# Peptides against a protein of PDB entry 6GMG, part 55

Target 1, 331 residues: chain A of PDB entry 6GMG
Amino acid sequence: DSDDRVTPPAEPLDRMPDPYRPSYGRAETVVNNYIRKWQQVYSHRDGRKQQMTEEQREWLSYGCVGVTWVNSGQYPTNRLAFASFDEDRFKNELKNGRPRSGETRAEFEGRVAKESFDEEKGFQRAREVASVMNRALENAHDESAYLDNLKKELANGNDALRNEDARSPFYSALRNTPSFKERNGGNHDPSRMKAVIYSKHFWSGQDRSSSADKRKYGDPDAFRPAPGTGLVDMSRDRNIPRSPTSPGEGFVNFDYGWFGAQTEADADKTVWTHGNHYHAPNGSLGAMHVYESKFRNWSEGYSDFDRGAYVITFIPKSWNTAPDKVKQGWP

## One batch from the design tools (peptide)

Design b1_p19_1 (made by RFdiffusion4)
Fold by OpenDDE base, seed 4:
Structure b1_p19_1 (fold): chain B 331 residues (1-331), chain A 19 residues (1-19)
Amino acid sequence: as target 1 above (331 residues)
Amino acid sequence: SADLDMYMDTNRARGHSRY
């Protein structure tokens, strides 16, 4: 029960982390130890190490979303999301493929749709867009200048995003970022901000008015990226988990992974930080654990989810929650 | 936010491990 959630206690600012536990390409630790690492590595504001505040610890305590929350500075809104979907592969497999033994038609279609998403290409699209945004931010001292720069960059690249409405999540994302407006954040200066990326895993079959089969096996048509832009309409994502296919079966509602602004060009070498569940040290779930996973481990996901989106938001450059390089584990 | 009321719970995902 979520009522068992506890805010992790404060950690002394200078307390060093205990070693992380390696496991199948991941590095794992308990949440309090992550707080120690966070304070040593990611907490810096204007180059000065900070203790994780009670508020930040409370955010973190919410689990996987908490990791993204504490590092991005806001609860994920997921409005600016990207993915890659191979329509030709999907159509071909539906046409020429067949359900496996014991697989229903709906299950087959849901699986084929899931398999038609390319996580790496989706991630690369988000990185591409983030790069464009960062260039637009660099010399812009007001939002108007940022938007003008952005439009120019997109035009130069003949990017379909240039045709998005001015009120779209793409163009409104910066102004809707609380830290952009904060005095110690962006202070309304785009050049003080940078684009960052996180990922969300979720279930496509969330439409309660659709068939039970779609809720159980996925909605093949839901949450596809728009051609050209790669934008995913996330408006219908209400954190509804996959419906059970058998009695007693249950699925997780979502997963979040924090990437930030790593500059590593090889996707396979990028590190994704995520949590397992809300912190309940005195409850049945136990203490929250934090994982640092390579892209392969992150993008693999779980059967609980058939969609992965890569979301762009912004943080102040003065924050060190999204460094150019992330080292997996400790030490 | 209503989203805060919905928590990730890995115990619901039987057979799935972070390890």
Scores: peptide ipSAE 0.032, ipTM 0.744, DockQ to the pose 0.499
Fold by OpenDDE base, seed 3:
Structure b1_p19_1 (fold): chain B 331 residues (1-331), chain A 19 residues (1-19)
Amino acid sequence: as target 1 above (331 residues)
Amino acid sequence: SADLDMYMDTNRARGHSRY
């Protein structure tokens, strides 16, 4: 329930941010100050700095998803998602490992499954695919040309994605991007678009028809990437949080982190931007804070979540919400 | 449409290990 949610006020276009606060290897600031940074650094359209609109501030006010929303230009659909799962590790640990003292079998299996996901490899896969897509976009002036380029790139790399259906999220993602069709966006010209990445943390045990144990401790078989492609079927993700394991325990439904299109080759040096909760300055939760975390801090996640997916979407190249380099904090 | 109503933890500043 976000009844106490408030849209942050407009910030003057020329107002510089106050310094961010360091917090556990992250840079932290209140949402209003992030708006100031955003206007100085990320707001540019066709090289011109823009004030964050009321609509954008409204989107941002929703918290972690709001950061991704304002920077991607659309509410996350999460359809083109990637992850990496070590099946051999999973099987081996289940076979040779043992539940910890006080750990149930279901809890053990859920934990082992969670630990069998490799966040770095999942992120790397998304980056690899985004790079392929960007090459396919570069000289394509219609969707047909883009798709042809994409198929050629995949064939050259012997990538299993070449076998995906034409209606799959992989091939349909561009044409289903609103900003691609906008006159001031892509204007139906793929070469005006670029692939960007964000991440979602969520709970695997969302099936209400499954066992209570799966809802409490995770579903080891849920939201695994397809072999070869790394694609995760996100259709069953309905933002259902982990079920409590004890009275009074509660879990968050999801977390979103914005990466964009950073070119930093070292994953550990990449910056992920996310929010803590919806903006409720007059409510119990308080003002929304925005965090800029290094990959290690982001990918660690929380006990609320046992899945991490790396999602590809598209934005116009004229937007500066996904620059090649992101500096953590301010100044 | 996606659910816009969200609940977020107030302790996102804290790091938690995935492993």
Scores: peptide ipSAE 0.027, ipTM 0.712, DockQ to the pose 0.241
Fold by OpenDDE base, seed 2:
Structure b1_p19_1 (fold): chain B 331 residues (1-331), chain A 19 residues (1-19)
Amino acid sequence: as target 1 above (331 residues)
Amino acid sequence: SADLDMYMDTNRARGHSRY
């Protein structure tokens, strides 16, 4: 299909947002108004508000991924991803359960696998790891110090991540973060960086060499977290959507939700920011809308997806794209 | 298309709101 994407125009730095509207338990607004909020709340660099640049507005215009992109400062690589999967539940249900009326075996297996993931536990694991990483970043003025701190923290907690290879996304994530190397970012100083979290929803049945049933109903074995660490191998995620099961049916390729570094201990009170589609105000899709959802609304997902991953990346502490507290909507 | 790797664009999304 033709790319009808349009970059939203610049908004004056001092322009206040219009009120958000409620939508399905979420706060919703058009992308232009989100830019206004972003400039007032999240744009700060070293405590100074910034107008969203044309580049940032262009990133944002890509939809759900654009929200994470503009706030993280880089296109999501999804390398350091976490989830929680109940293997015992999965095995037990496959063994003792049966397909629902009209449900094929493949549908049953895919559904059982999907239901064996625990979004809240996955999110909690990511938060736990991010906390460990943040402690390791503290007072570390070079990567070696950071890595040493990280290993010590993991050892103290008897965390299985301590056994990861030095080249693992877990240990390499910081050095592979562009903003870490930027003069106005981390400037190669780990103590200037902080861990942040976003989430990706996607489809498990992406292997084109697999059965059509797996592509339609999910691959029960795909994208499971490793035992102990909770790490998900995302290397096979190619942004391929669920295959249609009927003529005219179509599914979305992915969804991204930005959490950042909120300190709210209650997962249900955390706010997740995401977009509906790329900005096409003059196209069939229409203007991009931005949603701020509570965890329940975000983690519920859609039938388009059977996997949810919680991903850790890093941003400079001087950025305000990941504040301790996020308020839903405006004002 | 390569563009689909960067944004949501599916038959489901076309012509109607996802959210």
Scores: peptide ipSAE 0.033, ipTM 0.735, DockQ to the pose 0.498; fails the geometry check
Fold by OpenDDE base, seed 5:
Structure b1_p19_1 (fold): chain B 331 residues (1-331), chain A 19 residues (1-19)
Amino acid sequence: as target 1 above (331 residues)
Amino acid sequence: SADLDMYMDTNRARGHSRY
């Protein structure tokens, strides 16, 4: 019940975190303790640590999406999303594979589609694009300069994104970022911004007009990346969870993981920060917990989801919510 | 709003593998 959501109380700016608890290769803590860590590590504006505001604490209280929300400065719009899909594998498996024992045809097709996505390659594509964007942002003092730089970078790399329409989320993402326009943010200066990455797990079978089988087992054709660009059309993602396959079964609508702008080249060593659910200390769900997971732990996801997207957004360089290095846990 | 809320159970939140 969403009515049980509570905004975590303020934590003193100088309060140090308690140690995180190891959990299945992750580091886990209660949301209040994450706030303490956040204030010590991620809160900095122009090098000065800040107390997490009531608004930020409220955003955070929404769970996994709240972690991305507080660190990105805006509710995820997911417009600039990337993935990697092996079309040849998909076609081959559909042609030559067969359903497992007890598996329906629809379940088989959904599973094959899910397995044809490569999370690591999707993440790598997002990092590649973010790098291109960061180069384009550098020394660009207006949007026109940024766009010109971006087009030049893409042309130089022979990247298919160069063929995207000017109105594409790819080109419009920066100007549509609130913090870009803020006086204390980008102040309309691209060179004051940097690209950051988060990930969303969600269900493909969200079309209510589709078959029940697609809603239960996935829509093999939904949310595939465009060839060459890797762009995923997220317009049909309406946070609809997987349909139950048995009585009493329920699935989660989404999961979000915050990566930011880590420079660690080894994907497996990158840290992803996410929450379990909205903060309900007096409710049935209990207090929100925050997890710092390695990529392996994050990218595995759950059966609730058959899609993963890696999304690019922007934050001011003056923010420390996306540092080059993220340490798992505390201390 | 309900659209902002994640309804993940505590047990799954502690999990780390695909089903």
Scores: peptide ipSAE 0.028, ipTM 0.722, DockQ to the pose 0.289; fails the geometry check

Design b1_p19_1_s1 (made by RFdiffusion4, then SolubleMPNN; from b1_p19_1, 15 letters changed)
Fold by OpenDDE base, seed 1:
Structure b1_p19_1_s1 (fold): chain B 331 residues (1-331), chain A 19 residues (1-19)
Amino acid sequence: as target 1 above (331 residues)
Amino acid sequence: SEEIERGYQSWLDKGKSLY
């Protein structure tokens, strides 16, 4: 297949964005105009605006994952992921619910499992943990100090994460962040870093050794959060899309949404930035568009996906890719 | 990376878009 992906051209540093287009509660624009906004609002390093580099424009060109990539500074690893699952709801609906007309048993079970996840509670858990991490990062000038602070914070809150293994993604996430080790990033100083959040939508039925029904309709038991911690084991996520249920049907393997470090307490007012597809202005897909969506629009997802995870990573505090306040659209 | 390529191919196959 021809690689129709194109890296968007550079935009002048002082070029202001054109107005975004409102669409179904979202703000939408073409990728080049997002680059203009990014340079004015998110590009700052130590308070100074930067032109988006060729490398960053190339990352961005990959679509939904590209938006998270350019703002986090690394390709998503998804290791520190949180969700919320209502086990009682799941059991009750399976017992007392009925398949819809024309719905198979496997389809019913997959749907009930999907509906038993609470996206808002999953997001709130990630925000809670990010807040704890940010307190632990504050005034910690080496990794040992950070880890000690983190353990103390968790103990004070009686959080189940205090019982995680030292090798857990929870404790290893900072040391495994490239920008933490960079001279112009964290420079191995935790106090120069902050926790940020993005979200991934994906399919549960990724086990090729499982039944065809699980691959088509979801695996009700896959990618559930651990009780108490809310941690999701993402080790089995291989970016495998949902299997077609009818001839000619196809599904996308993932979607990514960037939240960063917004301080808005009302989840419904938070803004999520994401892309529709890779940039192919001369191909069948066309130019990449970037969307700024409210939480409800983001968390609604697509039929392609039956899982949503909220992932914590880190960026240097000197970056402005995760400001306290995000304004939807332009101006 | 292999992960990037899989993501790229998935979009090519379906043509993901928002509405």
Scores: peptide ipSAE 0.026, ipTM 0.705, DockQ to the pose 0.765; fails the geometry check
Fold by OpenDDE base, seed 2:
Structure b1_p19_1_s1 (fold): chain B 331 residues (1-331), chain A 19 residues (1-19)
Amino acid sequence: as target 1 above (331 residues)
Amino acid sequence: SEEIERGYQSWLDKGKSLY
């Protein structure tokens, strides 16, 4: 019950974290201990550690989305999302493959579609675009300069994103970032901002007007990236969970993982930070836990989800919520 | 909102094995 959600208490700024618990290649800890780590490692504004504010602790308390929320500074809008889909593989498998024993046609098609997404390539696309954006930001002191730089960079790389409309989330993302406009943030200076990445897992079969089979087994045609750009239209994502396939079965609506701006070239070595559920220490769910997972552990997701999107947003360079290097666990 | 608060359920708090 959402009514059981509690804001974690403040942690003293000088309190060091307890060791994280290793679990299946992940590092796991209770939310209060993550706050301690966050204050030591990620809280810095202009190089100075900060205590996590009550507002930030409240954001964090919402669970998986809360981790992304507190580190990005805003609730995820998911507007600038990327993925990679192998259309040839999909078509080939549909044509030449067959349902498994006991698998319905709809279940087969949903599975084949899910398997036709390449999480690593989707992530790499987002990193590529983020790099282009960062170059465009670097010496731009107003939005116009940023946009001009961005278009030039895209043209030089012959990137299909150069053909996006000016109103596209791709071009509007910076101006729609609250921290860009804040005096102690970007102060309307693009060169004070950097691109960061998070990921969302969600269900494709969200259309209430579609067949029950699509809601149960996935919509093979939903949330595919546009060819060339890799952009995913997220407008139809309404946080609707997968429909039960059997009595008593239930699914969650989404998962969020925070990457930030790690410079590790090997995707498999990158660290993704996420939460298990909203903080309910006195409720049935219990205290929120925070996980730091390697990419493989993150990207595998759960049966609740058949889509993974990699989303770009922006934070001020003065924030340390997206450092070049993230260490898994503590110490 | 209700959508924000639903989030992850405790039954998903399981690690994944690497194959």
Scores: peptide ipSAE 0.024, ipTM 0.694, DockQ to the pose 0.273; fails the geometry check
Fold by OpenDDE base, seed 3:
Structure b1_p19_1_s1 (fold): chain B 331 residues (1-331), chain A 19 residues (1-19)
Amino acid sequence: as target 1 above (331 residues)
Amino acid sequence: SEEIERGYQSWLDKGKSLY
């Protein structure tokens, strides 16, 4: 029960983390130990270590989304999302492939659609766009200058995003970021902000008006990226989990992984930080654990989800929650 | 909110796979 959620206690600012443990190719630790690491490595504001506030600890306590929440400074809105879908693969597999033994047609189509998403290309697209945005931010001292720079960068690259509407999440994302408007954040100065990336895993079959088969096995047509831009319309994502296919089966509604602004060019070497569940040390779920996964471990996902999106948001450059280099585990 | 609270990932403890 969500009523079992507990806010982790404060950790002394100078307390060093205990070593992380290996878990399925990931580095794993309990949430309180992650707080210790966070205070040592990620807490810096204007170069000064900060104790994780009660509010931040409360955000973190919500599990996987809490990791992204505390590091981005806001609850994920998921408006500026990217993915890559291989339409040719999808069509070819539907045409030439056959359901496996015991697999229904709907299950087959859902699986083929899931397998037609390329997580690496989706991530690469988000990184490409984030890079363009960061160049546009660098010397822009007002939003108008940022938008002008952004359009110029996109034009130079012949990027289809240049044709997006001014109200598109792509152009409105910065102005809609609370930390951009904060005096101690961006203070309405784009050059004080940087683009960061997180990922969300979720279920495609969320339409309650659709067939039961789509809710159980996925909607092959849902949450596909737009051609050319790679943008995913996330407006229909309502955090609805996959419907059970058998009695007693249950699925979770989402997973979030924090990447930030790592500069590692090799996707396979990037580190993704995520949580397992809300912190319930006295409940059936137990204490929250935080995982630092390599891209292969993150992108593999779970059967609970058939979609992955890579989302861009912004944080102040004065924050150290998205450093250029992330070290997996501790020490 | 209720949506935030439902975001538990018990599958990590169960070793669930994508496929």
Scores: peptide ipSAE 0.024, ipTM 0.695, DockQ to the pose 0.352; fails the geometry check
Fold by OpenDDE base, seed 4:
Structure b1_p19_1_s1 (fold): chain B 331 residues (1-331), chain A 19 residues (1-19)
Amino acid sequence: as target 1 above (331 residues)
Amino acid sequence: SEEIERGYQSWLDKGKSLY
């Protein structure tokens, strides 16, 4: 129960982390130890370490979303989301494929749809867009200049995003970022900001008006990226978990993974930071753990989810929550 | 919100395999 959530205690600024533990190709640690690492590595504002505040610790305590929350500085809105879907593969598999033994038609369609998403291409699209946005930010000292630069960059690349409405999440994302407006953040100067990426895993079958089969096995038509842009309409994502397929079965509502602004070109070498659940050291769930996973481990996801989106947001360049290089684990 | 607090439970905690 959410009532068991506890805010992790403060860690001394100079306390070094204990070594992380290997866990199925990931590096794992308890949340308190992650706070120690965070303070040593990611806490820097203008080059100076900071103790994680009570507010930040409280954000972190919410689990997987908390990791993204503390590092991005805001609760994820998920508005600027990208994915890649192979429609030809989907159509071909539906036409020529067959349900497995014991698999219903709905299960088959849901599975085929899930398998038609390409996580690597989705991630690559988000990185491509983030790169364009970063170029547009670099020398822009007001939002107007940023938007003009962005449009020019998109036009030069013949990117379909250039046709998005001015009110779209794509163009409004920066202005809607609290840290952009903060005096010690962007201070309304786009050149002080950088694009960062996180990922969300979630369930497609969230429509309560849809069939039970879609809620149990996925909605093959839901949360597909728009052709050309790769944008995913996330407006229908209400953090509703997959419906149980058998008595006693339960699924979790979402997972979040923090990538930030790593410059590693090889997707397989990128590190994704995520949490397992809200911090409940005195509850049945126990203490929150934080994982640093390679892309392969992250992108594999869970049976709880059939969608993955890669989301762009912004943080001040003065923050070190999204460094160019992320080292997995400790030391 | 309750939705935020529900959070995620890692497959590792459930003993699920990624493979």
Scores: peptide ipSAE 0.026, ipTM 0.701, DockQ to the pose 0.303; fails the geometry check

